# Ledger of designs, part 31: peptides against a protein of PDB entry 4GXB

Target 1, 277 residues: chain A of PDB entry 4GXB
Amino acid sequence: VPTEEVSLEVLLSNGQKVLVNVLTSDQTEDVLEAVAAKLDLPDDLIGYFSLFLVREKEDGAFSFVRKLQEFELPYVSVTSLRSQEYKIVLRKSYWDSAYDDDVMENRVGLNLLYAQTVSDIERGWILVTKEQHRQLKSLQEKVSKKEFLRLAQTLRHYGYLRFDACVADFPEKDCPVVVSAGNSELSLQLRLPGQQLREGSFRVTRMRCWRVTSSVPLPSGSTSSPGRGRGEVRLELAFEYLMSKDRLQWVTITSPQAIMMSICLQSMVDELMVKKS

## One batch from the design tools (peptide; made by RFdiffusion4, then SolubleMPNN)

Design b1_p11_7_s1 (from b1_p11_7, 7 letters changed)
Fold by OpenDDE base, seed 4:
Structure b1_p11_7_s1 (fold): chain B 277 residues (1-277), chain A 11 residues (1-11)
Amino acid sequence: as target 1 above (277 residues)
Amino acid sequence: EVVFENPVFEA
């Protein structure tokens, strides 16, 4: 691709558009710096955020595809897909809420975390009770961003990434589940008809290893899962989990977001390694 | 197939 100056759109979690002038040859960090400059985010806070490739759904929700890598050219990465549904999103890229304290000290950082948190609540990524929702709304009306975040930090799945509904082989084969990544775990939520929500928590520290596989399913005559066309690549994330003492079991998640899930696992592992050092 | 070994695994 020839080097040209282009206008690139980067979205915040709430869908707010940030337009930046960049070169087609600018790498991920260059684009991130341009976005930071546009937002007046200080340089020392840039490292708390990353650019993600997402698919925007019809309802405006984001399906995370992957984190943009350092060597990538964001303009090329998004435009090469030749679909307007693909977007670049700025989001915080750390898991430990303790890092919020650093980001919240800056007005722009505070605003970014606030906007992301509001969006995550609205999208149901963060789970709230009716009473908590009332309290959050009150704080939002008062524009008490710090207090809002402090309350939000206590909520279930704060800081998690929620994935699209998919299938797992746990607790049973072909179970429909909603996977979320955060707090050094994968949360698998299942709701069977007439039953309460069940959640399985898989802590990263109990995963010996994980793998991503791709396969082309053979045309099986009978079990057409709705929405997968014949010949679509099937992605799976499998992890070997320590269920009990000396008992390892493989858990397999079938999802188009298997790569993103793996990226989340690696990111959580990396953060844990930093804490141990 | 890409396999990732977990360095923070606790046995």
Scores: peptide ipSAE 0.625, ipTM 0.965, DockQ to the pose 0.906
Fold by OpenDDE base, seed 1:
Structure b1_p11_7_s1 (fold): chain B 277 residues (1-277), chain A 11 residues (1-11)
Amino acid sequence: as target 1 above (277 residues)
Amino acid sequence: EVVFENPVFEA
């Protein structure tokens, strides 16, 4: 691709648009630095954020596709898809809420975390009770961003990334589930017929390994999962989980976001490795 | 097939 100056749109979690002038040859870090400069985010806080490729849904929600890699060219990555539904999003890229303390010390960092958290609550990624919602709204009305975040940090699935509804083979074959990644786990929420909402927690420390597979279903299968046509590429994330002492079991999630799930697992593993050092 | 081994796995 010839090198030229272009205007690139990067979205915040709340849909706010940040326009930056970059080169088509700029790598992910170069674009991230340009976004940081536009927002007046200090250099020492850039490392707490990453750029993600997402698909914007009709309702304005983001379906995360993958994290942009270091040597990737964001302009090329997003434009090569030839669809306006694909966007680049800035989001925090750590899991441990303790790192919020570093980011919150800066006005811009605080604003970014606040905007992301508000969005995550509005989208139902962070789970809240009625009373908690009332408290959050009160703090939002007062524009008390620090207090808002402190309360939010105590909420269920704070810091999690929620995926689109998909299918798993646990606890039953072809079980509809909603997967969320965070706090060094994959949370699988499911509602079986006639049952209450259930959550399965799969801790990363109990996963021996995982894999992502891509396959094209043979025409014979009547198992058209709702929303996938016959012959569409099927992505699966499978992990081998220690269910009990000396009992390993494979769990398989079928999802177009299998790659993103794998990236989350690797990212959580990496962060845990840093803590062990 | 690429399998990711987990270095933080606790047996």
Scores: peptide ipSAE 0.623, ipTM 0.965, DockQ to the pose 0.875
Fold by OpenDDE base, seed 3:
Formats: sequence, structure tokens, C-alpha cells
Structure b1_p11_7_s1 (fold): chain B 277 residues (1-277), chain A 11 residues (1-11)
Amino acid sequence: as target 1 above (277 residues)
Amino acid sequence: EVVFENPVFEA
């Protein structure tokens, strides 16, 4: 691709558009720096955020595809897909809420975390009770962003990334589940027939390994997966989990977002390694 | 197939 100056749209979690002038040859970090400059985010806080490739749904929700890698060219990565549904999104890229303290010290950082958190609550990524929701709304009305975040930090699945509904082989084969990644775990929410909502927590520290696989289903199979055309590539994330003492078991998640799930796992592992050093 | 070994695995 010839090097040209282009206008690139980057979205915040709430759908706010940030337009930046970049070169088609600018790498991910260059684009991130341009976005930071446009937002007036200080250089020392840039590392707390990343650019993600997402698919925008009809309702405006984002399905995360993957994190943009350092060597990528964001303009090329998004335009090569030849679909306007694909967007670039800025989001925080750490898991431990303790890092919020550093980001919140800056006005722009605070605003970014606030906007992301509001969006995550509105989308149901963060789980709230009726009373908690009332308290959060009250804080929003008062424009108390710091207090809002402090309350939000205590909520279930704060800081998690929620994936689209998919299928797992746990606890039973072909179970419909909603997977969320955060707090050094994968959370699998499921409702079996006639049962209450259940959540399975899979801590990263109890995963010996994980893998991503791709396969092409044979034409004869009733693909029970909503929205997949016949012959589409099937992605799976599998991890070997320590269920009990000396008992390892493979858990397999079938999802178009298997790559993103794997990226989340690696990111959580990396963060844990930094904390142990 | 890409397999990732977990360095923070606690046995």
C-alpha cells in the first residue's frame, strides 16, 4: 500500500468517535500515540490502553475480534476486511483495578475509564443489582466520576471483557454459555434447562496450557451455531484445567472469538508475571 | 494448532 495521509476513525467504548490524521504506514503504536494526542492523554498513560479490532453489531455493541499487534498497520488491518462493520476501538489493556489509580490521577484518563465503565454497565458486562444500579445512576447525575469508578470497582465482573454467546463442552457437551475474561479468570455463565443461572470460574493459575484450533465442518452436520453458514471455519479455545488435586481436564469453548479469548489469557498471564517479578 | 504453556500455572 502506498504511504498516504489518511483520516482514521477510532472509537471509544461508548461509541464516541476520535478522528486522527495518520499515515497508512503508521504502526499500531503510532496510531495509538496519535489518538492519545488528540484526546490530550499524557504519554506516561498511553501504555495503559490498546487498540482493538471489533465488529460493530446492529445494536451498536462491539464484538471484540482481536488486539492489534505492534507490527500491524491499523489502517490496513481494518480496511482490508472490506466491511464497514469493523472498527478500531480504544480500551484499557490491563486487568488489575489497582492500575486504575494511576490512570484516574489524570483528567483524561479518568474520563476514559468512566466512559468505558458506563458502557460496560449499560451493555451488561458488569453485573449490577437494582440497588447498585440506583446508586450508580445517582453518581452519574452528580457527575462524580471518581466515586462512580470506586463503586464500580467493587461490582461483579468489573474490568471483564464479555464475549458473544457461544458453546462449551462443560459442564455438558454443547452447552450454551456466555464467557467473560477478567480478574485472571474465564467466567462461564450458563443456564441448563430448568435450572438457575450458574457460573463456572476458571482461574488462569489453574490452567496448565491452552490452545486455539480451527476446523472446517463437514457439510452434513447440523451446525447448531446461530449465524454460521455451512462451511465456515470453526474456532475453538481449549484449556487444560486443574479441576482437583492431580486431576487435569480439558475444557473446550467453540467461539468465533476464540482468538480474542486466547489473547486475553496471554495478557492476564503476562500481567501476573509482572506482579511476581 | 497453537499451544500456549502457562508459566504461572500452580500445580
Scores: peptide ipSAE 0.624, ipTM 0.965, DockQ to the pose 0.906
Fold by OpenDDE base, seed 2:
Structure b1_p11_7_s1 (fold): chain B 277 residues (1-277), chain A 11 residues (1-11)
Amino acid sequence: as target 1 above (277 residues)
Amino acid sequence: EVVFENPVFEA
């Protein structure tokens, strides 16, 4: 692609649009810096955020596809898909809420975390009780962003990335599940017929390894999965989990977001490695 | 197929 100046739209988690002028040859970090400059985010806080490729659903919700890598050209990455549903989103890129303290010290950082958290709550990524919701709304009405975040940090699945409903082979084959990544775990929520909501917590420290596989299902006469046409690539994330002492078991998640899940796992592992060093 | 070994795995 010839090097040209272009206007690139980057969204915040809440859908706020940030337009930046970049070169088509600008790499992810260059674009991130441009976004930061546009937002007046200081350079020392840029590292707490990343650019993600997402698919915007009809309801405006984001399905995270992947994190943009350093070598990528965000303009090319998004435009090459030739679909307006794909967007670039700025989001915080750490898991430990302790890092919020650094980000919250800056007005822009605080605003970004606040907007993201509000959005995550509104989208049901962060789980709240009625009373908690009331408290959050009160703080939101008062625009008490710091207090809002402090309360939010205590909530279930704060900082988690919630994926689209998918299928897992645990606890049973072909179980519909909602996967969320955060706090060094994958949370698999499922509701079996006639049963209460169950959550399987898979801590990263108990995953020996994981893999992403892609397969093209053979043309079978039955459309097996709703919304996937025949011949669509099937992505799976499988991880080998220490279920009990000396008992490893593979858990497989079938999801178009398997790559993103793997990226989350790697990111959580990387963060844990930093803590251990 | 890409397999990722987990360095923070606790056996």
Scores: peptide ipSAE 0.625, ipTM 0.965, DockQ to the pose 0.933

Design b1_p11_8_s1 (from b1_p11_8, 7 letters changed)
Fold by OpenDDE base, seed 3:
Structure b1_p11_8_s1 (fold): chain B 277 residues (1-277), chain A 11 residues (1-11)
Amino acid sequence: as target 1 above (277 residues)
Amino acid sequence: PLVFENPVFEA
C-alpha cells in the first residue's frame, strides 16, 4: 500500500469514535500514540492500553478478533478485511486491577477506565447482583467515577474479557459454554439441561501448555451449527490442565475466537512473569 | 501444531 495520509477511526469500549490522522504506513504504536494524543492521554500511560481488532455485531457488541501486534499497520489490518463490521478498539491491556491505581491518577485515564467498565457492565461481562447494580447506578448518576471503579473492582469478572458463546469438550463433549478470560484464568460458564448455571475455573498456573489449531470440516451431512457456512475453518484452543495431583487432562474449546483466547493466555502469563521477577 | 509451554505452570 502506498504511503498516504488517511483518517482512521478508533473506537472506545463504549463505541465512542476517535478519529485520527495517520499514515497508512504507521505501525500499531504510532497509531496508539496518535489516539493518545487525540484523547490527551499522557505518554507514560500509553503502555496500559492496546489496540484490538474486533467485529462489530448488529447489536453494537464487539467480538474481539485479536490484539494488533507491534509490527502491524492498523490501517492495512482493518481495511484488508474488506468489511465495515471490522473495527479497531482501544482497551486497557493489563489484568491486575492494581494497575488501575496508576491509570486513575490521570483524568483521561480515569475516564477511559470508567467508560470501559460501564460498557462491560452493560454488556454483562462484569457480573452484578441487583443490589450492586443499584449502587453502581447511583454512583453513575452522581458522576463519581473513582468510587464507581472502586466498587466495580470488587465485582465478579471485573477486568475479564467475555467471548461469544461457543463449545467445549468439558465437562462433556459438545457442551455449550461462555468463556471469559481474566484474573489469570479462563472461566467457562455452562448450563446443562435441567441444571443451574455452573462455572468452571481454569487457572493459568495449572495449565502446562496450550495450542491453537485450525481445521476444515469434511462435508458431513451433519447439521451445520447455526451461522457456520459449509466448509468454514474451525478454530480450537486446547490446553493441558492439571485437574488433580499428577493428573493432566486436555480441554478443548471450539471457537472462532480461539486465537484471541490464546493471546489472552499469553498476556496473562507475561504479566504473571513480571510479578514474579 | 505450535504448542505454547507455560513458564508459570505450577506442578
Scores: peptide ipSAE 0.609, ipTM 0.959, DockQ to the pose 0.850
Fold by OpenDDE base, seed 2:
Structure b1_p11_8_s1 (fold): chain B 277 residues (1-277), chain A 11 residues (1-11)
Amino acid sequence: as target 1 above (277 residues)
Amino acid sequence: PLVFENPVFEA
């Protein structure tokens, strides 16, 4: 692609648009720096955020596709998809809420975390009780961003990335689940008919390994499940989990977001490695 | 398939 100056739209988690002028040849870090500059985010806080490729749903929700890698050209990565549903989103890229303290010290960082957290709550990524919701709304009305975040940090699935409903083979085959990644785990939420919500927590420290596989379903005469066209690539994330002492079991999640899930796992592992060093 | 080994796995 010829090097040209272009306008690139980057969204915040809440859908706020940030327009930056970049070169088509600018790599992910270059674009991230441009976004940071546009937001007046200090250079020392850039590392707490990443650019993600997402698919915007009709309702405005974001389905995370993948994190943009360092070698990528964000403009090319998003435009090559030739669909307006794909967006680049800025989001925090760490898992441990302790890092919020560093980010919150800066006004812009605080605003970014606040906006992200509000959005995550509104989208149901962070789970809140009625009372907690009332408290959060009160703080939001007062625009008490720090207090809002401090309360939010205590909430279930704070800092988690929630994926689209998908299927897992645990606890049973073809279980509809909602997967969330955060706090060094994958949370699999399952609601069977007539049953209470069940959650399976899969801690990263109990995953021996994981893999992402892609397969093309053979044209079986079976009616394609609604929303998957015949011949669509099926992505799976499988991880080998220590279920009990000396008992490893593979758990497989079938999801178009399997790559993103794997990226989350790697990211959580990397962060844990830093803590152990 | 590419398998990612987990260095923080606790056996």
Scores: peptide ipSAE 0.609, ipTM 0.959, DockQ to the pose 0.882
Fold by OpenDDE base, seed 4:
Structure b1_p11_8_s1 (fold): chain B 277 residues (1-277), chain A 11 residues (1-11)
Amino acid sequence: as target 1 above (277 residues)
Amino acid sequence: PLVFENPVFEA
């Protein structure tokens, strides 16, 4: 691709558009710095955020595809997909809410966390009770961003990434689940017809290993589940989990977001490694 | 298949 100046759109979690002028040859960090400059985010806070490739759904929700790597060219990465549904999103890239304290000290950082948190609540990524929702709305009306975040930090799945509905082989084969990653775990939520919501928590510290596999399903004459075209690549995330003392079991999640899930696992592991050091 | 070993695994 020839090097030329282009206008690149980067979205915040709430869909706010940030337009930056960059070179087609600018790498991920260059683009991130340009976005930070546009937002007046100080340099020392840039490392708390990352750029993600997402697919925008019809309802405006984001399906996370992957984190953009350092060597990537964001302009090329997004435009090469030849679909307007793909976007670049700025989001915080750490898991421990303790790091919010560093980010919240800056007005721009505070605003970014606030906007992300509001969006995550609105999208149902963060789980709230009716009373909590009322309290959050009151704080939002008062524009008390710090207090809003302090309350939000106590909520279930604060800081989690929620994935699209998919399938797992746990607790039973072909179980429809909603996976969320955060707080050094994968949360698998299951709601069977007529049953209450069940949640399985898989802590990263109990995962011995994980893998992502891709396969092409053979044309089975059986009614394919809605939304999978014939011949589409099937992605799976499998992890070997310590269920009990000396008992390891493989858990497999079938999802187009298996790569993103793996990235989240690696990111959580990396953060835990830093804490141990 | 690429398998990622977890260095923070607690046995």
Scores: peptide ipSAE 0.606, ipTM 0.959, DockQ to the pose 0.880
Fold by OpenDDE base, seed 1:
Structure b1_p11_8_s1 (fold): chain B 277 residues (1-277), chain A 11 residues (1-11)
Amino acid sequence: as target 1 above (277 residues)
Amino acid sequence: PLVFENPVFEA
């Protein structure tokens, strides 16, 4: 691709548009720096954020596809898909809420975390009770961003990334689940017929290994789920989990976001390694 | 298939 100056749109979690002038040859970090400069985010806070490729749904929700890699060209990555539904999103890239303290010290960092958290609550990624919701609304009305975040940090699934509804083979074969990644775990929420909402927690420290696989279903396979056309690539994330002492079991999640899930696992592992060092 | 081994696995 010839090197040209282009206008690139980067979205915040709340859908706010940030337009930056970049080169088509600019790598992910170059684009991230341009976004930071546009927002007046200081250089020492850039490392707490990353650029993600997402698919915007009809309702305006974001389905995360993958994190943009360091040597990737964001302009090429998004435009090569030839669909307006694909966007680049800026989001925090760490899991431990302790790092919020560093980011919140800066006005721009505080605003970014606040906007992300509000969005995550509105989208149901962060789980809140009625009373908690009332408290959060009161703080929003007062525009008390720091207090809002402090309360939010105590909420269930704060800092988690929520995926689209998918299927797992646990606890039963072909079980509909909603997967969320955060706090060094994969949370699998399921509602079986006639049962209450259940959550299975799979801690990263109990995963021996994981893999992503892609397959093309054979045309003769009767499992035409109405939404998967014949011949669509099926992605799966499988991890080998220590269920009990000396008992390893494979758990498989079938999802078009399997790649993003694996990226989250790797990212959580990396952060844990830093803490051990 | 690429299998990622987990360095923080606790047995």
Scores: peptide ipSAE 0.607, ipTM 0.959, DockQ to the pose 0.855

Design b1_p11_8_s2 (from b1_p11_8, 6 letters changed)
Fold by OpenDDE base, seed 1:
Structure b1_p11_8_s2 (fold): chain B 277 residues (1-277), chain A 11 residues (1-11)
Amino acid sequence: as target 1 above (277 residues)
Amino acid sequence: SQTFENPVFEA
């Protein structure tokens, strides 16, 4: 691709548009720096954020596809898909809420975390009680961003990334689940017919390994889920989990976001390794 | 398929 100056749109979690002038040959870090400069985010805070490729749904929700890699060209990555549904989103890229303290010290960092958290609550990624919701609304009305975040940090699934509804083979075969990644775990929420919402927690420290597989279902295969056309690539994330002492079991999640899930696992592992060092 | 071994696995 010839090197040209282009206008690139990057979205915040709340859908706010940030337009930056970049080169088509600019790598992910170059684009991230341009976004930071546009927002007046200081250089020392850039590392707390990343660019993600997402698909915007009809309701305006974001389905995360993958994290943009360091040597990737964001302009090419998004435009090559030839669909207006695909967007680049800026989001925090760490899991431990302790790092919020560093980011919140800066006005721009505080605003970014606040916007992300508000969005995550509105989208149901962060789980809140009625009373908590009332408290959060009161703080929003007062525009008390720091207090809002401090309360939010105590909420269930704060800092988690929520995926689209998918299927797992746990606890039962072909079980519909909602997967969320955060706090060094995969949370699988399921609602079986006639049952209350259940959550299975799979801690990363109990995963021996994981893999992503792609397959093309055979035309004769009966597993045509109504929403997957014949011949569509099926992605699966499988991890080998220590269920009990000396008992390893494979758990498989079938999802078009399997790649993103694996990226989250790797990212959580990397962060844990830094803490051990 | 690429399999990732987990370095923080606790047996």
Scores: peptide ipSAE 0.636, ipTM 0.966, DockQ to the pose 0.899
Fold by OpenDDE base, seed 2:
Structure b1_p11_8_s2 (fold): chain B 277 residues (1-277), chain A 11 residues (1-11)
Amino acid sequence: as target 1 above (277 residues)
Amino acid sequence: SQTFENPVFEA
C-alpha cells in the first residue's frame, strides 16, 4: 500500500470517536501514539492501553475480534475488511486493577477508565446488584469519577472482557455459555431453562495449555444455525484444565471470538509472569 | 492449530 496520509477513526469503549491523522504505513504503536496525543494522554500511560479490532453490532455493542499486533497497520487492518461494522477501539490492556492507580493519577487516564467502566456496566459486562447500581448512578450524577471507579473495582467481573454468547462442551456438550475473561480466569456462565445462573471459573494457573483451532464444517444438509452461513469457519478455543489433583480435562469453547479469547489468555499469562519475576 | 503452553501453570 502506498504511504499516504489518512484519517482514521478510533473509538473509545463508550463509542466516542477519536479521529487521528496517520500514515497508511503507521504501525499499531504509531497509531496508538497518535490517539494518545489526540486525547492528551501522557506517553508514560500509553502502555496501559491497546487497540482492538471489534465488530460493532446493530445495537452498538462491540464484539471483540482481536487485539491489533505491533506489526500490524491499523488502517489497513480495518479497511481491508471492507465492512463498516469493523472498528478500532481503544481499551485498557491490563487485568490487575492495581494498575488503575497509575492510570487514574492522570486526568485523561481517569476519564478513559471511567468511560470504559461506565460502558462496561451499561453493557452488563460488570455485574451489579440493584443497590450497587443505585450507588454507581449517584456517583455518576455527581461526576465523582475516582469514587465511581473505586466502587466499580469491587464489583463482580470488573475488568473482564465479555464475549458473545457461544457454546462450550462443559459442563455438558453443547452448553450455551457466556464467556468472560478477567482476573486471570475464564468465567463460563450458563443459564439453563428454569435454573439459576451457574458459573464455571477456570483459573489460568490451572490451564496447562490451550489451543485455537479452525475448521470448515462439511456442507451437512443440516439447517445452519441462524446466523452461521454454510461454510463459515468454526473457531474453537480448547484448554487443558486441571479439574482435580492429577486430573486434566480438555474444555472446548466454540466461538467466533476464540482467537480473542486466546489473546486474553496469553495477555493474562504475560501479566502473571511479570508479577512472578 | 497453535498450541500454547502455559508457563504459569501450577500442577
Scores: peptide ipSAE 0.638, ipTM 0.966, DockQ to the pose 0.931
Fold by OpenDDE base, seed 3:
Structure b1_p11_8_s2 (fold): chain B 277 residues (1-277), chain A 11 residues (1-11)
Amino acid sequence: as target 1 above (277 residues)
Amino acid sequence: SQTFENPVFEA
């Protein structure tokens, strides 16, 4: 692609549009810096955020595809897909809520965390009780962003990334599940027929390894899952998990977001390594 | 398929 000046749209978690003028040849960091400058985010806080490629659903929800890598050209990465449903989103890129303290010290950082958290609650990524929801709404009405975040930090799945409904082979084959990544774990929520909602927690420290695989299903006359065209690539995330003492078991998640799940795992591992050093 | 070994795995 020839080097040209272009206007690039970057979205916040709440759908707010940030327009930046960049070169088509600008790498991910260059675009991130441009977004930061547009928002008046200090340079020392840029590292707490990343750019993500997402697919915008009809209802405005985001399905995360992957994190943009350092060597990528965001303009090319998004436009090459030739679909307007693909967007670039700015989101915080750390897991430990302790890092919120650094970000919250700055007005712009505070606003970004607040907007993201509000959106995550509204989308049901963060789980709240009725009473907690009332408290959060009260704080929102008062525009008490710091207090709002402090309360939110205590909530279930704060800081998690929620994925689209998919399928896992745990606890049984072909179980419908909702996967969320955060707090050094994968959370699998499932509802079996006639049963209450159950959650399985898979801690990263108990995963020996993981892998992403792709396959092309054979045209078997079996009922194509709603929304998968015949011949679409099937992506799977598999991880080997320490279920009990000396007992490892493979768990496999079938999802179009398997790559993003793997990126989350690696990111959580990297953060844990930094803490241990 | 690429397999990622977990350096923070606790046996």
Scores: peptide ipSAE 0.637, ipTM 0.966, DockQ to the pose 0.895
Fold by OpenDDE base, seed 5:
Structure b1_p11_8_s2 (fold): chain B 277 residues (1-277), chain A 11 residues (1-11)
Amino acid sequence: as target 1 above (277 residues)
Amino acid sequence: SQTFENPVFEA
C-alpha cells in the first residue's frame, strides 16, 4: 500500500469517535500515539491502552475480534476487511484494577475509564444489582467520576471483556455459554432451561496450556443445519485445566472469538508474569 | 495448531 495521509476513525468504548490523521504505513503504536495526542492523554499513560479490532453489531455493541499487534498497520487492518461493521476501538488493556489508580490521576485517563465503565455497565458486561444500579446512576447524575469508578471496581466482572454467546463442552457437551475474560480468569456463564444462571470460573493459574484450532466442517451429507453456511471455519479455544489435585481436564469453547479469547489469556498471563518478576 | 504453555501455571 502506498504511503498516504489518511483520516482514521478510532472509537472509544462508548462509541465516541476520535478522528486522527495518520499515514497508511503507521504502525499500531503510531496510531495509538496519534489517538493519545488527540485526546491529550499523556505519554506515560499510553501503555495502559490498546487498539482493538471489533465488529460493531446492529445494536451498537462491539464484538471484539482481536487486539492489534505492534507491527500491524491499523488502517490496512480495518480497511482490508471491506466492511463498515469493522472498527478500531481504544480500550484499557490491563486487567488488575490497581492500575486504575495510575490512570485516574489524569483527567483524560479518568474520563476514558469512566466512559468505558459506563459503557460496560450499559452493555451488561459488568453485573449490577438494582440497588447498585441506583447508586451508579446517582453518581453519574452528579458526574462524580472517581466515586463512580470506585464503586464500579467492586462490582462483579468489573474490567472483564464479555464475548458473544457461544458453545462449550463444559459442564456438558454443547452447552450454550457466555464467556467473559478478566481478573485472571475465564468466566463461563450458562443458563440451562428452567435453571438459574450458573457460572464456572477458570483461573488462568490453573490452566496448564491452551490452544486455538480451526476446522472446516466436512460436508456431512445429512444435517446441514441451515445456519452454518457451507465452509464456515469453526474456531475453538481449548485449555487444559486443573480441576482438582492431579486431575487435568480439557475444556473446549467453540466461538468465532476464540482468537480474541486466546489473546486475553496471553495478556492476563503476561500481566501476571510482570507481577511475579 | 499452536499450543501455548502457561508459565504461571500453579500445579
Scores: peptide ipSAE 0.638, ipTM 0.966, DockQ to the pose 0.923

